Peptides against a protein of PDB entry 5CWW. Designs and how they scored, part 8

Target 1, 194 residues: chain A of PDB entry 5CWW
Amino acid sequence: VPKLQGPFDFDLNPEDEQDDEVELKDIYVIGEKPRVADLMRGEEEELEMMKEDQHNGLSLNIICLLSTSGQVKICLDIDGVEAQWLPPRSKNKRLFAPPPEPPSLLTFQTFDTLKPAEVTPDGWPMFSEDATSPYSFYVTHPAGITYISLTPWVFRLESELQSDSEAGTEFRIDLLAKGQGSERDRIFTQTRTQ

## One batch from the design tools (peptide; aimed at target 1 E21)

Design b1_p11_2_s1 (made by RFdiffusion4, then SolubleMPNN; from b1_p11_2, 3 letters changed)
Fold by OpenDDE base, seed 2:
Structure b1_p11_2_s1 (fold): chain B 194 residues (1-194), chain A 11 residues (1-11)
Amino acid sequence: as target 1 above (194 residues)
Amino acid sequence: SLKDLLKPRHK
C-alpha cells in the first residue's frame, strides 16, 4: 500500500503577500532523467544512441503547482523524494523513529498565467503535457491557454549539477536563479462573446 | 548544496 507523503516544506517560497491560502488546483510532475545507464547495462549500442539523444533532462524531479488564480510555482526536488510504501505488517513494534524531517521542495520560480480580471473564484486551471518536449507544458483556463517551457534554464542547471568543476559554480547558479526564467506565452485567449 | 546556491542572497 502506498504511504501518504507530506506535508512538504517549501523553501524560498516568496511570502505570499496575501494571507489567503493559495488554493492549489493541479500538480504536474516532470520526473528526473532516467538513469538509462543503469537500465541499459549490456546494450552498449542503445546506450550510445540514448546518450546521443540529447534528451539530457534534469537529474532532479520538477514539481509544478497551479493555483485557482492561475499562479504557477516551479519547485525542485533536491532531496530526491521517492515513493514510500507502508512497511510490511511485521509485528515488531520498532520504536517510532522520530518522523523523518518532512522533505523540502525548493521554489525555483513563481509566475502568473492569468490577468487579475481573468481570475474567477470557481476557476479550475489545469496542466497538460506537451507531446513534443518533456520540459514544456500548457496551463488551460476558461480565459485562455498558456504555453510554458522550462528549457531556458533546465539544461543549464543540469550542466552545473554534472560539472566536476566547483570553480564558478556559485556564480553560474546565481546567474541561473536571477536570469531568464521559464518561457511563458499566451497562445489562446477566449473572446468573451458579449 | 544546490539549495544554498539557489538561496536568494538578501542584498
Scores: peptide ipSAE 0.056, ipTM 0.708, DockQ to the pose 0.371
OpenDDE base, seeds 1, 3, 4, 5: peptide ipSAE 0.054, 0.049, 0.057, 0.055; ipTM 0.704, 0.704, 0.702, 0.704; seed 4 fails the geometry check

Design b1_p11_2_s2 (made by RFdiffusion4, then SolubleMPNN; from b1_p11_2, 4 letters changed)
Fold by OpenDDE base, seed 1:
Structure b1_p11_2_s2 (fold): chain B 194 residues (1-194), chain A 11 residues (1-11)
Amino acid sequence: as target 1 above (194 residues)
Amino acid sequence: SLKDLLKPRHN
């Protein structure tokens, strides 16, 4: 039986995010790139073909959160949250180890997909995948559709995470965090039929 | 930690 996980602690919430209970409407998870080398252990020829075609995705899970207001929060799973299962009902009351500390998600970026005038109380924005890229997706709302791509930073972040050189890594990561955020493009806007 | 590096430094 799967174990219910959460709550998750959100690190690096901007101070100005008022504790207004952001009503979440949807969650989109971009799984970490599987270590192809570990999956293809023993299939060297197929491994070489897959290495060339697979743009190296991020080695961290990305958790995208979507609010009623159309706010998107991009979170990184630094702790490596894994699926947990309930222990088998073995009768031995093994002393419940103290519950592990709740996993934390690092808020990398927050942005809006809707203008304030487009926000409706009954709005139900949803995520949908982009078949062309694992790091791109759409936010659909009655007011319009927004394309989002994480590609401007994801591959650069992965390069820094995999770099054996600590030299300048801090600076480059700081530039990534402060610099070019996710691509965001409103591809469709619902015309208000007056 | 990666977390510490990604923290917005409040200037």
Scores: peptide ipSAE 0.037, ipTM 0.685, DockQ to the pose 0.412
OpenDDE base, seeds 2, 3, 4, 5: peptide ipSAE 0.037, 0.030, 0.036, 0.037; ipTM 0.686, 0.675, 0.680, 0.684

Design b1_p11_2_s3 (made by RFdiffusion4, then SolubleMPNN; from b1_p11_2, 4 letters changed)
Fold by OpenDDE base, seed 2:
Structure b1_p11_2_s3 (fold): chain B 194 residues (1-194), chain A 11 residues (1-11)
Amino acid sequence: as target 1 above (194 residues)
Amino acid sequence: SLKDLLKPRHS
């Protein structure tokens, strides 16, 4: 039986501190890249081919949150939240250990997929996958469909996480966070038949 | 930590 997890702390950008209770409607999770090296113990040839696949995804889980207003939050799981199952492993809870700090998600980016005039109180936007890329997806709303791609930053972030060079990492990560965000393109707009 | 690096620096 899956264990209920949470609450999660959201480390929001201070600019998003206007936490009006954003009513969330959907969640989309992009799992971390498979640890192929752990799965393919003994298949050296396939391991070389997978290393050559430049599509080595991010080593962090990505959690996308979608509000009624069509706002998307892209969150990174830095703490490495794993699925938990019941019964909870009897970790000897030292009775006096402070409760573990709740897992935190880092808000990497926030953006809107709807214009203010397209927002409806009964809106039910939803995520859907892109079959061609694990780092691309769609937001579908009655007003239209928006394509989103994380590819502009995800591979650069992974390169920094895998770099043995500590030199300049802080600077490069700061540039990445301030730089080009996710690609966003409205691929379809529903014409209001007046 | 990566978290500290990705935190928006309050400019």
Scores: peptide ipSAE 0.035, ipTM 0.688, DockQ to the pose 0.342
OpenDDE base, seeds 1, 3, 4, 5: peptide ipSAE 0.035, 0.032, 0.035, 0.032; ipTM 0.707, 0.682, 0.685, 0.687

Design b1_p11_3 (made by RFdiffusion4)
Pose (drawn by RFdiffusion4):
Structure b1_p11_3 (pose): chain A 174 residues (1-35, 56-194), chain P 11 residues (1-11)
Amino acid sequence: VPKLQGPFDFDLNPEDEQDDEVELKDIYVIGEKPRNGLSLNIICLLSTSGQVKICLDIDGVEAQWLPPRSKNKRLFAPPPEPPSLLTFQTFDTLKPAEVTPDGWPMFSEDATSPYSFYVTHPAGITYISLTPWVFRLESELQSDSEAGTEFRIDLLAKGQGSERDRIFTQTRTQ
Amino acid sequence: FEAHVDKTAPS
């Protein structure tokens, strides 16, 4: 039985989130690829409101177990800092009028790319893609350049990143 | 770095 890791702290998490934004209904994870795509796990979170949150596993989740009984507790040991994810982007997929209080939006994988996926909700269906943004970040991680890292990363963070488009809307039908 | 936050849903 491995150690339960969490609750993960969301670094740079949006402040003043509403109840239907904090409440989660689905989770979709794009695993890191071997060193084609991003060498990081991408954790996608779907709220009741239809809000989607894209998080990056900067620290890297790895194998962990609780300590053996052989280990003696040390008083001057530092408290274990909670695990962390980096909140890259957060966006709505539903208008306020489309949000149902007990709605169950769902993630679905795209057959052609793991970096594209769908959100399904009684109000409609939405296509989402993280490309090419995830490729741009990976190229910077593999960059052969001696300098310019902070400069290039600033442009990437200023990039709009993921793209989203509604493909279907259900009208006056719950 | 600042997280991107967008409250606008697709049309």

Design b1_p11_3_s1 (made by RFdiffusion4, then SolubleMPNN; from b1_p11_3, 6 letters changed)
Fold by OpenDDE base, seed 5:
Structure b1_p11_3_s1 (fold): chain B 194 residues (1-194), chain A 11 residues (1-11)
Amino acid sequence: as target 1 above (194 residues)
Amino acid sequence: FKTRVDHEAPE
């Protein structure tokens, strides 16, 4: 049986956002780049060919959260959250190990996709994938469709994560978060027929 | 460090 995971702690959340006030409607996960080197252990020649074609995706999972208001929160899985399973019922080992610290997600970016006048109480925005890019997706709402691309920063972040310098990593990630954000384009707007 | 919310919706 899968183990329920969470709650997650959100690091770098905006000060003014009481997360308790944000009603989430959808979640979209972009998986980490597969470690082809680990999968192709023993086939070095095929590995070199596949490394060239692998547009170097991010080595972290990205978790996108969507609110009723059309706000998107982009979170990074720094800790590498893996799927967990419930232990088999039989071992009553009450080892009072302190509960593991809850996994933390790093809030990288938060942005709106809807104008205040487009927000509806009954709105149900949803994510959908872009078949042409693993780091692009759509937010669909009754008021319109917004294209989102993480490509402006994902590859720069990966380059940072591959750096051997642990010192100042948080600062450099903060600079990336404050730099060129995600691309956001309104591709369709539903005209309210009066 | 805290991130900022971008409330500017795309046109």
Scores: peptide ipSAE 0.337, ipTM 0.889, DockQ to the pose 0.713
OpenDDE base, seeds 1, 2, 3, 4: peptide ipSAE 0.335, 0.334, 0.334, 0.335; ipTM 0.888, 0.888, 0.888, 0.888

Design b1_p11_3_s2 (made by RFdiffusion4, then SolubleMPNN; from b1_p11_3, 5 letters changed)
Fold by OpenDDE base, seed 3:
Structure b1_p11_3_s2 (fold): chain B 194 residues (1-194), chain A 11 residues (1-11)
Amino acid sequence: as target 1 above (194 residues)
Amino acid sequence: FKTRVDRTAPE
């Protein structure tokens, strides 16, 4: 049986967002790029050729959250949250180790996809993948379709994460978050037929 | 530092 995980803490969450007030409608997860070294365990010769491809993705999971209002929250899984399974019901009352600190997600970016006039209480925005890019997706709402791409920052973030300086990683991520944001293009707008 | 919500809708 899968272990229920959470609650998650949101680091760097906007001050004006009370987490309790945001009704989420959809979640989209971009998995971390598989470490070629972990996949090619035993094939050293092929590892060298695939190292060139190591530069093509983020080593962190990205969690995208979509609200009824069409707001997208881009979160980074810095702690590397893995799927956990309930331990077999071994009768050993392991002393309740204090519940492990809830895993933290870093809120990297928050943005709207809808104009205020397009927001409806019964809105049902949904994510959909872009088959051409792992770091691009669509938000579909009855009012329109928005293309989103994380490519403006994802590769820069990966370069910073791979830097030998472990110190100041959080600071560098904050600088990136304040820099060039995700690309957002409204590709379709539904005309209200009167 | 806390992130800010970008309330600009894409055109």
Scores: peptide ipSAE 0.404, ipTM 0.906, DockQ to the pose 0.679
OpenDDE base, seeds 1, 2, 4, 5: peptide ipSAE 0.401, 0.401, 0.399, 0.402; ipTM 0.905, 0.906, 0.904, 0.906

Design b1_p11_3_s3 (made by RFdiffusion4, then SolubleMPNN; from b1_p11_3, 5 letters changed)
Fold by OpenDDE base, seed 1:
Structure b1_p11_3_s3 (fold): chain B 194 residues (1-194), chain A 11 residues (1-11)
Amino acid sequence: as target 1 above (194 residues)
Amino acid sequence: FKQRVDRTAPA
């Protein structure tokens, strides 16, 4: 039986956004890059070709949250949250393990996809994948469709995570978060036929 | 550092 996970703690949340006030409508998860070295164990030649593919993805899971207002929150799974299952009912209730600390997510970016005039109380925006890139997706709302790409920062972030210098990693991630954000393009706007 | 919400919708 799957274990209920959460709540998640959000680090670096915007001050003005109490998570309790944001009605979430959808979640989109971008999994971490596959461990190519582990998958291609014994195929050294193919490993070299895949390593040369300069576009190795992020080693962290990305969790995208979408609100009724069309606000997207991009969160990074720093702790490596995995799916948890209820332990088999073995009689030995080791009752005494302190509850594990809730996993934390690092809020990397928050942005709107809708103009204030496009926001509706009954709005139900949804995520959809982009078949051309694992780090790109669409937000569909009755008012319009927005293309989003994380590619402007994902590969830079990965380069920082792979750096041998653990010192200053958090600072460099913060600089990346303040730098060039995700690409956002409105690809379709619903014309109000009056 | 607290992130700022980018409330600019794409044009």
Scores: peptide ipSAE 0.341, ipTM 0.889, DockQ to the pose 0.678
OpenDDE base, seeds 2, 3, 4, 5: peptide ipSAE 0.347, 0.338, 0.340, 0.340; ipTM 0.891, 0.888, 0.889, 0.888; seeds 2, 3, 5 fail the geometry check

Design b1_p11_3_s4 (made by RFdiffusion4, then SolubleMPNN; from b1_p11_3, 6 letters changed)
Fold by OpenDDE base, seed 5:
Structure b1_p11_3_s4 (fold): chain B 194 residues (1-194), chain A 11 residues (1-11)
Amino acid sequence: as target 1 above (194 residues)
Amino acid sequence: FKTRVDREAPE
């Protein structure tokens, strides 16, 4: 039986966002780049060819959260949250290990996709994938459709994560978060028929 | 460190 995971702690959340005010409507997960080296263990020659064709995606999972207001929160799974299962009902070892610390998600970016006048109380925004890019997606709302691409920063972040220097990594990630953000393009706007 | 909310919706 799958184990219920969470709550998650959100690191680097905006100061003014009371998390209690944000009603989430959808979640979109971009999985980490597959470790082709682990999958092709024993086929070294084919591995070299596939490494060149693999547009080096991010080695972290990305968790996208969507609110009723069309706000998107981009979170990074730094801890490497894996699927967990309930242990089999083995009876006896009440070793009260302290509860494991809750996994943390790093809030990388938060942005709106809707204008304040487009926000509706009954709005149900949803994510949808872009079949052409693993790091691009759409937010669909009754007021319109917004294209989002994480490509402006994802590859730079991966290069940072692959650096052997732990020193200053947090600072460099903060610079990336404050730098060129995700691409956001309104591809469709629903005209209110009066 | 805290991230900023970008409240500018795309045009």
Scores: peptide ipSAE 0.343, ipTM 0.894, DockQ to the pose 0.717
OpenDDE base, seeds 1, 2, 3, 4: peptide ipSAE 0.332, 0.339, 0.335, 0.339; ipTM 0.890, 0.893, 0.892, 0.892; seed 3 fails the geometry check

Design b1_p11_4 (made by RFdiffusion4)
Pose (drawn by RFdiffusion4):
Structure b1_p11_4 (pose): chain A 174 residues (1-35, 56-194), chain P 11 residues (1-11)
Amino acid sequence: VPKLQGPFDFDLNPEDEQDDEVELKDIYVIGEKPRNGLSLNIICLLSTSGQVKICLDIDGVEAQWLPPRSKNKRLFAPPPEPPSLLTFQTFDTLKPAEVTPDGWPMFSEDATSPYSFYVTHPAGITYISLTPWVFRLESELQSDSEAGTEFRIDLLAKGQGSERDRIFTQTRTQ
Amino acid sequence: VYDVYKDGIMD
């Protein structure tokens, strides 16, 4: 039985989130690819409100187990800092009028690319893609350049990143 | 890895 890791702290998490934004209904993870795509796990979170949060596993989740009984507890040991994810982007997929209090939006994978996926909700369906943004970040991670890292990363963070488009809307039908 | 995220976040 491996150690339970979490609750993960969301670095740069949006402040003053509402109840239906904090409450989660689905999770979709795009695993890191071997060193084609991003060499990082991408953790996608879907709230009751239809809010989608794109998180990057900067630290890298790896195999962990609780300590053996052979280990003696040390008083002057530092407290274990909680595990962390980097909140890259957060965006709504529903208008306020489309949010149902007990709605169960769902993630769906795209057959052609793991970096594209869908959100389904009684209010409608939404297509989402992380490309080419995830490729641009990977190229910077593999960059052969001696310098310019902070400069190029600043442009990438200023980039709009993921793209989202509604493909279907259900009208006056719950 | 997915289960780690799921159990760590969704519970």

Design b1_p11_4_s1 (made by RFdiffusion4, then SolubleMPNN; from b1_p11_4, 5 letters changed)
Fold by OpenDDE base, seed 1:
Structure b1_p11_4_s1 (fold): chain B 194 residues (1-194), chain A 11 residues (1-11)
Amino acid sequence: as target 1 above (194 residues)
Amino acid sequence: VKEVYEKGIMS
């Protein structure tokens, strides 16, 4: 039986505490790149070819949150949240294990996909995947469709995560968050037929 | 890591 997980703690910037009142409408999860070494155990030649593909993606799960206002929040799963299953009801000892600490998500970026005039109280924006890249997706709202790509920073972030220099990693990630925004392109706008 | 809040749609 799957274990109910959550609530997740968001390391939100204190300036964005107002986001706690934001009604979320959709969630989009981009899974971490597969551990090619584990999947290709015994196929050394194919493993080498896959290692050479510098575009294998991010080692962290990405959780995208979408609000009624069309705000997208990009969160990184640093703790490596895995699917939890209820232990089989073994008859034995109720080990009251202390409740595990709730997993923390790191908020990496927050941006809007709608203009203020396009926001409606009953709006229900939704995520949809892009078939061309796991790190690209669309936000669909009655006012329009926005293309989003995380590619400007994802591969650089992965390079930083794989660097042996533990020193300054947090600082470099912060610089990446500030310097390299996600690509946003409004590909369709609904014309109000007056 | 500080949350980067970007306002606006790139037209």
Scores: peptide ipSAE 0.011, ipTM 0.504, DockQ to the pose 0.035
OpenDDE base, seeds 2, 3, 4, 5: peptide ipSAE 0.007, 0.009, 0.009, 0.009; ipTM 0.432, 0.490, 0.410, 0.494

Design b1_p11_4_s2 (made by RFdiffusion4, then SolubleMPNN; from b1_p11_4, 6 letters changed)
Fold by OpenDDE base, seed 1:
Structure b1_p11_4_s2 (fold): chain B 194 residues (1-194), chain A 11 residues (1-11)
Amino acid sequence: as target 1 above (194 residues)
Amino acid sequence: VEEQYRNGIML
């Protein structure tokens, strides 16, 4: 039987700690790249042929949150939240294990997809996938459609996460968070019918 | 206004 996940703690950027209770309207999850080496355990010959394609993704889950205002929060699952199952009815519940700490999500980027004049109180923006890339998606609102791509930073972040050098990794990741914005392109704007 | 969206900065 699957176990209910959560609660999740959100590690907000200090700039986001002042965000009023943002009414969320949609969620979009980009799963971590498959660990093909773990999946192909025992098929070493096929694994060598697939090694070249395995370099093309982030080893962390990405959680995108969308508010009524068209604000997008990009969160990273640093703890690596996996599907949990209820333990079998073993008579030896370790009755004294402290509850595991709730998994944390790191807020990596926050940005708007709507102008202030396009925001409506009853707005219900929605995510939709891009068939061409797992790291690209659309935000659809009655005012318009915005293309978003995480590709400017995702592969650089992965390179830092896979680096053997722990020294300065945190600093380099912080620079990526601050310096590399997600690509945003308004592909459609609804003309106000007068 | 459209060019400002391309650079990821809504001012």
Scores: peptide ipSAE 0.000, ipTM 0.304, DockQ to the pose 0.026
OpenDDE base, seeds 2, 3, 4, 5: peptide ipSAE 0.000, 0.000, 0.000, 0.000; ipTM 0.296, 0.295, 0.307, 0.296; seeds 4, 5 fail the geometry check

Design b1_p11_4_s3 (made by RFdiffusion4, then SolubleMPNN; from b1_p11_4, 6 letters changed)
Fold by OpenDDE base, seed 2:
Structure b1_p11_4_s3 (fold): chain B 194 residues (1-194), chain A 11 residues (1-11)
Amino acid sequence: as target 1 above (194 residues)
Amino acid sequence: VKQQYIEGIMK
C-alpha cells in the first residue's frame, strides 16, 4: 500500500512566495538516467559512444506535481527521494526513531495548462506518459489535453551538473530556470456544447 | 520552506 508521500520541503523561488496551498491531484516522476558506467563495466567502446551522445538524460529525478487548477510544478530531486511504502506489519516498529528530515525538492518551474475559465472546483487533471520520449508527457483535463516537453532545458541542466566546476552550479541552474522554459502545446480542446 | 503532502495516488 503506498504511503502518504511527504512531507516534502519545497525550496520555493523567492518570486513564488505567493503560492497558496494548491490542492494536488497527480504526480509524475521521471527517473534519473541509469548509471551507465556501473552497468557497462567491460564495454568501454560502447560507453564512449554513449558519452558523446549529449542526449543521455538527467542524473537527477524530476518530480512533476499537478493541481486541481491545472498548474504544473516541475521539481528537481537533489537529495535522492525514494518512494516510501507503508512498512510491512512487522512487529518491530521502531516507535522512537525521530521522523527522518523531510526531503527537499527544488522547484525549477511552475506553469498553467488551463485558462482561468476552464478551471472547475471538481476538476481532476491527470498525467500520462509519452511513449516516444522520457522527458515528455501529457496533462489531460475535461477541458482539453496539453503536451509538455522538458527537452528544451533538461540536457543543458545535465551538462551543468556534469561540469567539474562545483563553484557556481547553483547560479547556473538559476539562469537555466529563468531561461527557456518547458515546451507546452494544447493539442486538444473540448468544445463546450451549448 | 513550504511543506506539502502528496496524496498517494493509486494508479
Scores: peptide ipSAE 0.023, ipTM 0.523, DockQ to the pose 0.227
OpenDDE base, seeds 1, 3, 4, 5: peptide ipSAE 0.000, 0.011, 0.006, 0.021; ipTM 0.298, 0.447, 0.328, 0.521; seed 4 fails the geometry check

Design b1_p11_4_s4 (made by RFdiffusion4, then SolubleMPNN; from b1_p11_4, 5 letters changed)
Fold by OpenDDE base, seed 4:
Order: C-alpha cells, then structure tokens, then sequence
Structure b1_p11_4_s4 (fold): chain B 194 residues (1-194), chain A 11 residues (1-11)
C-alpha cells in the first residue's frame, strides 16, 4: 500500500510571501530522469554516451502546483522524494527511527496563467501533459489554454547539478530562478460571448 | 518573482 507522503515544507522565495491562501486544484509531477548509472549497470560505453546527452532531463523531481486562480508554482524536490510504501506488518519492533524530516520542496518559480479578469470562483484549472516533451505541459481553464515549457531552465539546472564545483551552485541556481523563467504561451482564449 | 501573466507576455 502506498504511504501517504507529506505534508511537504515549501521553501518559498521571500518575494512570494504574498502566499495568499492559494487553494490548490491540481498537481503535476515530472519525474526525475532515470539514473543512467542504475539502468546501465554493466554497460560503461552506453553510460558515456548518455552522460554526453545533457538533454536527458533533470535529476530532480519537479512538482507543479496549480491554484484556482491559475497560479502555477514550480517546485523542485531537492531531497529526492521517492515513493514510500507502508512498512510490511513485520512484528519486529523496528526502533522508531525519528520520523524522517518532512521533505522540503524548493519553490523555483511562480507565475500566473490567467488574467485577473479571467479568474472565476468556480474555475477549475487542470494540468495536461505535452506528448512532445516531459518538461512541457498545458494548463486548461474555461477561459483558455496555456502552454508551459520548463526547457529554458531545466537543462541548465541539470548542468549545474552535475557540475563538480559545489562552490557557487546555490548562487547560480538563484540566478537561473531569476533569469529566464518557464516559457508561457496562451494558445487558446475562450471568447466571452457577451 | 511573481510573474503576472501580463508581464510574461511582454517579456
């Protein structure tokens, strides 16, 4: 049986302190790229080829949160939240390890997909996948459809995570967060029939 | 940085 995970602590950017009580309506998870080293155990030549492909994706899980207002929060799973299963009813008193610290999610980016005038109290925005890329998706709302792509920063972030230089990584990630954000394109707008 | 939809279209 899958174990319920959470609550997650969100490290919000202090600039996002206007955490209005955002009612979340949907969640979209982009799984980390498969650990090539784990999949290619024994095939060193293929491992080298896959290491050269910097476009294989992010080694972190990405959690996208969508509010009623059409606000999207892009969160990074830095702690590597894996699917947890309820421990088998093993009679052995495993010493209650202190409950693992709740995994922290880093809020990387927050943006809106709706104009203020498009926000409705009964609005129910939803995520949908893009078949062309795991790092692209759509937000659908009665007011319109917005295409979102994380590709502008995902691969750069991966390059930073794979860099041997731990020095300045946090600074560079912060620069990435402040730099080119996710691509956002309204592909469809529902015309309000007056 | 809260990118409002209107700001994101102009950038």
Amino acid sequence: as target 1 above (194 residues)
Amino acid sequence: VKKVYEEGIMS
Scores: peptide ipSAE 0.009, ipTM 0.441, DockQ to the pose 0.029
OpenDDE base, seeds 1, 2, 3, 5: peptide ipSAE 0.008, 0.007, 0.009, 0.009; ipTM 0.467, 0.419, 0.465, 0.472; seed 5 fails the geometry check

Design b1_p11_5 (made by RFdiffusion4)
Pose (drawn by RFdiffusion4):
Structure b1_p11_5 (pose): chain A 174 residues (1-35, 56-194), chain P 11 residues (1-11)
Amino acid sequence: VPKLQGPFDFDLNPEDEQDDEVELKDIYVIGEKPRNGLSLNIICLLSTSGQVKICLDIDGVEAQWLPPRSKNKRLFAPPPEPPSLLTFQTFDTLKPAEVTPDGWPMFSEDATSPYSFYVTHPAGITYISLTPWVFRLESELQSDSEAGTEFRIDLLAKGQGSERDRIFTQTRTQ
Amino acid sequence: STEFYQQGPFT
């Protein structure tokens, strides 16, 4: 039985989130690829409101177990800092009028690319893609350049990143 | 608060 890791702290998490934004209904994880895509896990979170949050596993989740009984507790040991994810982007997929209080939006994988996926909700369906943004970040991680890292990263963070488009809307039908 | 838990590495 591996150690239970969490709750994960969301670095740069949006402040003043509403109840239907904090409450989660689905999770979709795009695993890191071997060193074609991003060498990082991408953790996608779907709220009751239909809000989608794209998080990057900067630290890297790895195998962990609780300590054996052989270990003696040390008083002057530092407290274990909670695990962390980097909140890259947060965006709505529903208008306020489309949000149902007990709605169960769902993630669905795209057959052609793991970096594209769908959100389904009684209000409609939404296509989402993290490309080419994830490729640009991976190229910088594999950059052969001696310098310009902070400069290039700043442009990437200023990039709009993921793209999202509604493909279907259900009208007056719950 | 929002909570996420993971047990073991991602597969």

Design b1_p11_5_s1 (made by RFdiffusion4, then SolubleMPNN; from b1_p11_5, 7 letters changed)
Fold by OpenDDE base, seed 1:
Parts: C-alpha cells; sequence; structure tokens
Structure b1_p11_5_s1 (fold): chain B 194 residues (1-194), chain A 11 residues (1-11)
C-alpha cells in the first residue's frame, strides 16, 4: 500500500508567513528530470546517443500552488519525494522509531496572476499545462488567462545544483530567487460585456 | 492551515 507522504512543511519567506489562510484551488507538479543514466543502466551505447537531452530540466520537483486570489506559489522539493510503501504488518518492527521529519518545500517565488478587482469569492482558477514546455503553464480564471514560464530561472538553478562547488551555492540560489523571476503574460482578458 | 500531501510516482 502506498504511504501518504506529508504534511509538507513550507519553508515560507518571511513575507509569505501571513498567508496561513490562503485557500488553495489547484496544484500543478512538474517532476524532476528523468535520471536517464539510471534508467539506461546497462544500455551505455544508447545512453551516449541520448546525452544531448540529459541537460534539459531541473533535478528537483516543482510544486505550483494556486489560490482563490490567483496567487501562484512556486515551491521546490529539496528533499525529493520517493514512493514510500507501508511496511508489511510484521509483529516485530520497533514501534519506537520516531516518525521521520516531514519533508520541506522551499518557497521559491510568489506572484499574482489576477488584479484585486478580478478576484471573486467563487473564483476557481486552474492550471493547464503547456504542450511546448514542461516548465510553462497557464492559469485560467473567469477574468482571463495568464501564461507563466519558469524557464528564465529553471536552467540556471539546475546549473547551480550541478556545480561541484558547494561553497556559496546557497547564496547563488538566493540570488537566482531574487533575480529574474518567472515570466508572466496575460494572453487573454475577459471583457465584461456590460 | 492547509496540509499538502503528495505521493511520489509509483515506480
Amino acid sequence: as target 1 above (194 residues)
Amino acid sequence: MTELFLTGPIK
């Protein structure tokens, strides 16, 4: 039986700590890039032909949270989520192992897709994937559609994660978070037919 | 407080 994983602790930016009451409406998950080298173990000849594609993605899961207000929160799964299974009911496993610490999600970016005047209490914004990029998606709301792209930072973040230099990695990641954010384009606005 | 639960990919 699969084990339910969570709750996740949110490592919130101090600016986001006030959002304890945000009603979430949708969740969009971008999986980590496939570890092709691990999948193609024993097929080294075919792996050499696929090496060009190995550089295309983030080694972390991205969790996008969407609120009623149209606020998008981009979280990074730093710990990684692997499929966990409930241990078989064997009578003799140590009832005294402390539960593992809950995994944490690092809040990387928070931004709004709606203007305050577009927010409605009954609004149900939703994610939709982009067919051209795994790191792009749409937020659809009755007021319109917003295109979002994570590409400005995803590949830079990956390059930092793959760097052999542990020294200053945290600082460089912080600079990335404070640097060029996600691209946002309002591709459609619903005209209120008066 | 909204609790988020995730299940990893079933390999």
Scores: peptide ipSAE 0.033, ipTM 0.446, DockQ to the pose 0.548
OpenDDE base, seeds 2, 3, 4, 5: peptide ipSAE 0.033, 0.032, 0.033, 0.026; ipTM 0.446, 0.446, 0.447, 0.447

